# Peptides against a protein of PDB entry 2AUS, part 152

Target 1, 323 residues: chain A of PDB entry 2AUS
Amino acid sequence: ADIKREVIVKDDKAETNPKWGFPPDKRPIELHIQYGVINLDKPPGPTSHEVVAWIKRILNLEKAGHGGTLDPKVSGVLPVALERATRVVQALLPAGKEYVALMHLHGDVPEDKIRAVMKEFEGEIIQRPPLRSAVKRRLRTRKVYYIEILEIDGRDVLFRVGVEAGTYIRSLIHHIGLALGVGAHMAELRRTRSGPFKEDETLVTLHDLVDYYHFWKEDGIEEYIRKAIQPMEKAVEHLPKIWIKDSAVAAVAHGANLTVPGIVKLNAGIKKGDLVAIMTLKDELVALGKAMMSTQEMIERSKGIAVDVEKVFMPRDWYPKLW

## One batch from the design tools (peptide; made by RFdiffusion4, then SolubleMPNN)

Design b2_p20_2_s2
Fold by OpenDDE base, seed 2:
Structure b2_p20_2_s2 (fold): chain B 323 residues (1-323), chain A 20 residues (1-20)
Amino acid sequence: as target 1 above (323 residues)
Amino acid sequence: SRDERYIREFRELVRRRREA
């Protein structure tokens, strides 16, 4: 998620009409909610699905979806996409995750050995999916990006871990315990990051949402609920982006594939097959799609399909049809 | 044990990937 991608400009003279669209910061409150994502602090106890159902009830919504399941006992960062933004969660499923975990060892191990063994689990690991997973119990490789030991107190090890999507921390801890020779289990787990969503000022509780919705509906104060809901564009910050001409926006919003002439600027390092976000020059999310060309091909070619549009988010009427 | 075999195979796979 922290990969700063270079921006390559193809058309430095491209302008955008300020009358068209609704930039993320300029949406009326109702429209902001319709295209919103909550950075929820999920409490321990409920399932991620129960929490989504509660948010729908609190905010009087028809649709919502979460950016990746947390187990009932696991707290922390759960992105919840609202209404028209619900399908943006597909961008968050492949995103890296960070956790703080408490591992309890089943025997005494010298601290130096704990540190040495845990460092060996950085990089590519093999995991067996839990018995309860609907996924075929085939061994799979996952990347551990980093392990940071925060505290060691006898048999208790508090650590931060950055992992590839779908890495099971419980299984990681089990394997660490086996490698230490004494065994271990996961005592506590909190998710501190899910792609672009982290523990920051945007993290809100279910209680906060109740209060903020009340302040809006009963007191006419929209400021709190506006701050509690992020624009859907936040959920794609970690993706490579392609920015398009105003004249291309309506076509893409109608489900047309993005062609090379529509590109104004793009991130470096796009590969064929990558999930990309198609953006306006006002940083509005038009659609998600599959790159059909590399960044280099999109620069060098004058024509062709750049992106196969998979999911449109922008309404068809925000930009005029210019074709 | 099944776990000891898994750990050994895991360590060998991790080692081979660091040496590649």
Scores: peptide ipSAE 0.016, ipTM 0.461, DockQ to the pose 0.022
Fold by OpenDDE base, seed 1:
Structure b2_p20_2_s2 (fold): chain B 323 residues (1-323), chain A 20 residues (1-20)
Amino acid sequence: as target 1 above (323 residues)
Amino acid sequence: SRDERYIREFRELVRRRREA
């Protein structure tokens, strides 16, 4: 999310018809919900699955999915994609995450030693998935992007940590405790970021959602529920993007692969095999797919498959067939 | 920020654990 990508323009003369599609800022409330993502403040106690079921009940939805499991005892940022946007959560699974953790040490350690040892855990670490994980218990490397100590109070260490997807903070704390020689455990954990979703004005509770739904359905006030739901395009802000011609949109919406002639502009630094978001010139998400070329190849080539389209989000009728 | 609120809540949890 924090990496600004350069935008390379391939076709500076490409225009978009304002009558076609539904830009994120112009969706009627019902359509906004159908293509929405909630930045939920998950309470401690319930599973991520139970919370998704409650949101479906509160908002009278058929489908919803979450952007990466939080353990029952863990609170904080849980992106919940709604209805037609449900599959966008797959863009969030590989995204980096941030947590605030409370570590409790099992012995006394000088503050300077705590700071020195915790700094050594920035970078590549070896982890074993916990027994309760559906992931096979193979040793694997994970990146710790940063550790920021917020407070040290005797045996209690409050810290912020940015990590690669699927890093287990409980295991990190266990290894820090071993390195300190006294042992440690995770006392509290909150997720503060999941890719583009963070603790900001868009974060809402289950209670907020109940109230906002009632204000809409009983009082006719849509403002609160509209603000509580982000457009699905928010869930792909951290991905590299490819913007396509209006004439290519309907084909991609029908599940056709994106070919090089359809590209108007794209982010720098796309590699073959990357997950990319295919966008309209109005910043509407058409599809997710796998890059079959680098950014450089997409610029230099006149033809070929640029993106293998894996998941279509846009309806087939938002843009006309121009082929 | 909401983050600052949660940091404060965790500090309060630390305080309560020392008093217990």
Scores: peptide ipSAE 0.017, ipTM 0.490, DockQ to the pose 0.485
Fold by OpenDDE base, seed 4:
Structure b2_p20_2_s2 (fold): chain B 323 residues (1-323), chain A 20 residues (1-20)
Amino acid sequence: as target 1 above (323 residues)
Amino acid sequence: SRDERYIREFRELVRRRREA
């Protein structure tokens, strides 16, 4: 999310019709909800699935999904994609995560040694998935992007950690404890980030959602529920983007693959096989897809399939068929 | 921030564990 991607313009003359589509900031409230993502502060206790079920009940929704499981005892940032946006969680599953963790050491260790050893866990680590994980119990590498020690108080170590998706903080703490020679366990854990979703003004509780839905349905005040729900486009901010011509939007919305002539601008550094977001010139999410070309190939080639379209989000009628 | 509140809560938890 924090990496600014360069934007390469292929067609500087491409214009967009203001009458077509619904930009993320201009959706009617019902449409905003249909294409929404909640930055939920998941309470400790319930499963992520129970919380999603409660949101569906609170907001009277048929479908919702979450942007990566939090264990029952873990609180914090749980993106919940709503209705037609439900499938956008696929963009959040591979996204980096940040946590604040409390590690309890099983013995006394000098603070200098704690700091030195924890710094050695920055970078690539080998993890064994927990027994209860839906993931096959194969050894896998994961990246620890950073470890920031916030406080050391005797045997208690409070730290912030940025990690690759599917890094198990409990396992990390166990390995740190082994490296320290005394052992350790995870005492507390909160997720503070999931890709573009963080602890900011957009973070809401289940209680907030109850109140905000009530204000909308009973008092006619949509402002609170509108602010509590982010546009689905927020859930793809961390992905490389390809912006397409208005004339290409309807085809992609019908599930056609994106061809090179449809590209107006794109991010640098797209590789073949990357998950990419296909956007309109109004920054509306059309679809997610797999890049079939690099950025360089998309610049140099005049023809060919640029993106294999996997998940369409945009309705077919927001843009006219121009073919 | 909510992050600052969470950090304060954990610091208080650490403090309480040290006093126990």
Scores: peptide ipSAE 0.018, ipTM 0.512, DockQ to the pose 0.442
Fold by OpenDDE base, seed 3:
Structure b2_p20_2_s2 (fold): chain B 323 residues (1-323), chain A 20 residues (1-20)
Amino acid sequence: as target 1 above (323 residues)
Amino acid sequence: SRDERYIREFRELVRRRREA
């Protein structure tokens, strides 16, 4: 999520009509909810699916989806995409995650040895999915981006860990325990980050959502519920982006593939096969798609399919048909 | 227990990071 991407301008004369679309900051409250993502503080106990069902009940929603399962016992950052934004969670599944974990050692180990061994687990690790996972138990590599030891109290080790999506912290702790020679288990786990969603002022509880919905429906106060829901565009901040002409928006919103002439600007470093976000010049999410060209090919070519459009989010009527 | 103390400290640390 923290990778700064250069923006390459292909058409510096492209303008946008201020009357078209609904920028994230200009959506009426009902429309904001329809295209929203909640940065939920998932409590320990319920499944991620149960929590999504509760949000749907609290906010009177037909559809919602979460940005990557947290185990029942695991708390913390669970992005929940609402209504028309529900499918944006696909952008969050491959995103990096951060956790704070409590590891309990099964024997006494000198602190210096704990620190040294845990540092060796930064980088590429081999993992096998746990038995309880729906994922086929094949050995695979995963990246541990960083391990930050927060506290060591005898056999208890509190640490922060940044990991590639689908890294199992329970398995990491088990392997650390084996490397220490005493064994270890995961006592507690909290997710502190899921891509662009983190523990910040946008993090809300289920209780907050109950109260904020009440303030809106009974008291007419929109401020709290508006603040509690992020625009769907937040869920794609970590993706490479392609910004398109106003004249291309309606075609993409109807499910047409993005062609090279529609591109105004784009991020550097797009590769063929990458998941990309197609944006308006007002930073509205039009669609997610698969890049069919590299950034360089999208600059150099005058024609061709740049993005195979997989998921449309924008309504068909926000921009006029100009074809 | 020692574990209960440490779980409490863990929860407090996590809470403080949301308020920061």
Scores: peptide ipSAE 0.018, ipTM 0.517, DockQ to the pose 0.068

Design b2_p20_2_s3
Fold by OpenDDE base, seed 3:
Structure b2_p20_2_s3 (fold): chain B 323 residues (1-323), chain A 20 residues (1-20)
Amino acid sequence: as target 1 above (323 residues)
Amino acid sequence: SRDEEWIARFRALRAAREAA
């Protein structure tokens, strides 16, 4: 998830007008909420959908969406994109995830064997999605990036695991139990990371949101609700980015595809078909789209469609029409 | 139960991360 991407500058003379747009740190509170994402600590018990419905009620919102389902019993990091930002959650679906899990073994296994076998599950694993998933139950590979054993106490194993999107921790634990020869089940699960969202100072509860909204509406104190909501740009930090000229922003905001002349700078390693974030020179999210060229093609070519724009976020009036 | 104790420990570890 933390792939540092090199930035290649294509136009080193490109400037941005400070009067245009609304940079993430300069949005009025109402606008900040309209383009916000909450790093919610989902409690155990409710569905992810129920929690989104509660946030909408608490914050008096018309629309919201979550960055990937957590089961009712699973707690932790649930990004909830608000209002105009609702569709930014599509950037979080393919993002890596981290969990802390409690595995219970169905028999006694020496600690050295537990450690050795769990280490073998780092890398590529074969999984079949559970019946409850909307995903076709075909065998598929998934990457386990790391397994960190936190504690072993007899038959109980507490561990952290970093995984590719759509890796089922319950299935992983089942396979570990089979490899240990005794069987195992998932006793507890918490999601500790979803792409750029993690357990940090930005993590808030439903109770925090109630209080913070009250402080804003009844007491006139905006600080708490402002801090509790991240700008939508946070939800795309893990994506490859393309930064565009001020003259290209309004066209993209109207749904035009990004053409090569509009590019000022871009991340290295973009491949054709990648999901990319189109940004202003003030790091405002304009749109998400599919790369139609590699980074190298976007540098070498003078013309052509660089990005097929799939979803616009920026309002059409933040930048002037310069075409 | 042993499971309840581990659940409690797991919840405590969670709370410590939420506070950090």
Scores: peptide ipSAE 0.113, ipTM 0.668, DockQ to the pose 0.069
Fold by OpenDDE base, seed 1:
Structure b2_p20_2_s3 (fold): chain B 323 residues (1-323), chain A 20 residues (1-20)
Amino acid sequence: as target 1 above (323 residues)
Amino acid sequence: SRDEEWIARFRALRAAREAA
């Protein structure tokens, strides 16, 4: 769920110079691509890695990365971060996911029993990662945020499920089948959400990307490829944000940690250890980092390291050095 | 609705599998 985070203002007089930086809506097409994320409709068949390699070839890119693996047979929302934005995928990996799944039962079960048992799988579940997973095969807890049954037709159960990152829907369906006493398997799976990326007007196919790139390169029409690529800032919408003074931007862009005096406004509910997005007053992503203070500590303290900067995205020259 | 589109899509996929 998009938790609307309260914004706390520390400095209501802080202004930003309109000549500095490149707000997401004002990036030239080449710069937009360099700092872009595609909301890809991954087809069933190819691996997520193969699809990323195809996007790199289609769009003539040196670098790209995906916001969390989909299995070959799984379709749907695969965020693909481009070029200088490639590392923004670290914000998407821990993000919640939504799927639509078709479960096939191996025996007849009354609908009321199906509904009752599936509701019991909302909350914390214990899972063992599949053999093919790069994750250590230790038992771990995962959260199922919700299960919504869309249709029951005999032995087929279509449902929506919201889950914590790295929840295995195939394993969930297997355990539901065991709890029903008849067994079950995953017949179909599609990812419908990955953090801020969902099935909406921004969802594009590989075919769309081929056509849109052609329209730009051969016909000089940039509109389609511009709309097909989201700004990298979209990939951090679900994170708590800290907005900083223009005078702090260049230092953070050089890899300096964010100190408390640089903060203009911030989201409520930041905890020590949270992944946070450091933003300009023009909503440009400067960096991702680890909060070293809570929101309350960042309000009350006059000094200290607020954020340990882990990944810089903004070029060093977009804002002047003011130190 | 988004859910109706999904229901229709999965019904079509099921029908295609039953016909194969």
Scores: peptide ipSAE 0.267, ipTM 0.833, DockQ to the pose 0.784
Fold by OpenDDE base, seed 4:
Structure b2_p20_2_s3 (fold): chain B 323 residues (1-323), chain A 20 residues (1-20)
Amino acid sequence: as target 1 above (323 residues)
Amino acid sequence: SRDEEWIARFRALRAAREAA
């Protein structure tokens, strides 16, 4: 969700040294790739794992990971985190998703009834994961944030749907069909959003990546491949953030937990147990961690562990050790 | 059917929200 989080400043006098680190817009191309995420338009046909393997071959990479599986027949937004950024997918797995779906009804239903029933599926729904899912087949609640009917043509219903992570659109369509009394199935599905990644100018195909890599390696033109790869910081835009002092960066980059004195500014509404992004004052991702305090506790307390650091991304040498 | 149980549970959740 595009929830603009309020930023609370704790230290308005905190400055950052411009010589330290590599801001997302100032990384050399090799470093940009090492800390990159591709907003891939996954074609229908291949698995998400096959597509990741192709990207690794195209870009000559050792490792990559995707920000949430798309079924073979499903196309659209597949974030692929590269090399040193591979583990940033942890931030994308719990992120909200948007899809465009084509539902085919197994009988004739008046349009007004279709619209009315589909509106009832906005909000919390009960789902059972499909058998093929790695998720335990327990009944669970999921949020449908919105359903937008795009078109109704007889038995075909095209709609946009925003959902909580791990909502199964196939199951949603099945239940809509049951509620309509005629049954339904999912004819087509495209993912149009995965957290901060959407269908925009950053969306690239596998063919684009082939061409852009060749332009870089054969012609020395880095511009296209640079634009085709987003900085890893893009993959954490939807998370609550904590910005830290330059003096705290090297310690966190060495795997130390973030303590309250290191905080310069933070987002409102952090709860204990939330996944948070630890950022430099130049908006560089240092680490992901678990909040050990609320935003309010981080403001009111003078000391203590604010974040349990789970995954470091920043190299240890980007900022000097000041302790 | 298992699907009928789900529809019934969904209706119960809806009714609980309309009553709150």
Scores: peptide ipSAE 0.016, ipTM 0.535, DockQ to the pose 0.022
Fold by OpenDDE base, seed 5:
Order: sequence, then structure tokens, then C-alpha cells
Structure b2_p20_2_s3 (fold): chain B 323 residues (1-323), chain A 20 residues (1-20)
Amino acid sequence: as target 1 above (323 residues)
Amino acid sequence: SRDEEWIARFRALRAAREAA
């Protein structure tokens, strides 16, 4: 998520009409909710699906979806996309995750050996999905981006771990325990990050949502519920972006593919096949799509399909048809 | 620091398990 991407400008003279669209910071509360994502602190106990169902009841919503399952016993960062934003979770599913884990060793191991072995698990690891996973139990590689040991207390090892999506921390701990020769199990796990969502001031509980919704509906105070819900654009911050002309927005909002002439600016390092976010010049999410060109091709070419539009988010009427 | 908060939280959880 933290990969800073250079922004390449193709059209430095492109302007946007301030009267068109609804920038993330200028949405009425009802519209903000319709295009919202909650950074939920999932409690231990319930499934991620149960929690989503509760949010739908609390906030009187028809649709919601989560940005990646947490096991019942696992707490922490669960992005929940609301209503019209529900499908933005597709951007979050492949996003990197961070956890804090407590590993309990089944024997005594010198601290130096613990540190040395855990460092060897940084990088590519081979995992088999657990039996309860909806994913086919094929051996697969996963990236461990970093392991940071926070504390070692006898047989207890507290550590932070950054991982590729679909890395099983329980399995990682099991393999670390095997490598240490004593065995180990996961005593505690909390997810501290899911792509752009982290433990910060935006993290809210189910109780917070109950209270904040009450304050809005009964007391007319929208401030709390507004702060508790992030704009859907937050859920795509980690994706490469392409910013488009106002004249291209309505076409893309109608499901037309993005062509090269519509591009104002774009991130460096886009490859063919990448998931990209199509944005307005006001940083509104128009659509998600598959890049059909690299960044370089999008710069060099004067025509052609730049992005195959897969999912539109923006309403068709926010920008005028200029074709 | 956030790390100190986590350390404290997990120390408390360990202590609670050892006392149970």
C-alpha cells in the first residue's frame, strides 16, 4: 500500500468544472454513506459476515461487503464497504495486510535463535491453505514483507508481520515453530492493517456505529457518523490511478472503456493487466478497470483503449455527457 | 508508542491467562 507512485502529467492545461461531481469531502451525509467504507475494529467472536450483517442493520443498509475475511477469533481492521461502494472491496482483497501476532513456543529456544530463524521467514514462503479455507488447498507462494519482533518473553514472541494477501499467519507460526525445532502455535492475532486501512483515528467499533447513527437520526448530529465512514476513494489509495478529463467521465460512468485521449495524468509503473482506479481531476472514483496498456504506452500513444472498465462506481449524471 | 501499547496489551493478556 505504501508504494509511492510518481504522477506523470500528460495534459498540464486540463481543468475541471467545480460544479460537476461530488468530491469525497463534499458529499451530503446520505451520499457519503452510499459511497462509504467503514474502517471497522472487528471484535473477536463473530465472523466477518456476521459483522457485515450487523452493520447493515445498524445503519439501515441494503448492501455491504468486507475487504477480506478475518477469522472469528481474530480482531482488528476490517474495511466494510457500503451500498454503492460495496464492490470497492475488490480493490482491498489483493491488498497487503499487517498483523500483530503472539506466538507461543512449545519449548525453550535462545532469543538469538528465535530472531535468526524468524528473519529467514522474510521473503517468499510456501504455504498450504487451511482446510476451512474457501481457497483450493494448493501449495502456493506468499510474500512476507517484514517481520518485526516487538518482544520476546520466554516462550512468548510478540511480533508485527506484513504479508501478501491470503498469507495465513497461523501457518507461518506453525512453520516458524517447526524451524525452531520445538513447535509453536498462534496464541493471539490482530490485524492492524488492510491496504490503506490501518489502526488510526478512523477505526471504529460496532458500538461507535450504533451511537453515531443514533446521534444522526434522533439528534440531527451528522458529524460523528460522517467521521466514522470514509469515502470509497480511500479504498483505492493503494492502486495505481489514472486521472481523466471531465469530458471522459460520463462515458466511463456509462461503462465505456477509457481511451488514451481521455487521460490527463497517471501513475508511473502501470503494467498491462494491472487493476487501476480511474479518477476525476477532483479525485472522485469513476471506475475500476484493467490496464490494457503500460504507463509508457499510455504516454506514447495518441489513441487506443487504455483501460478496460470492469466496475463503475460513479453515477451517470454527476458529469454531463460531452459526446 | 503504538508498539508499547501492543506490548502492554499482550502482557496483560498473558498475565490473565496465567492467573486463570
Scores: peptide ipSAE 0.236, ipTM 0.792, DockQ to the pose 0.859; fails the geometry check

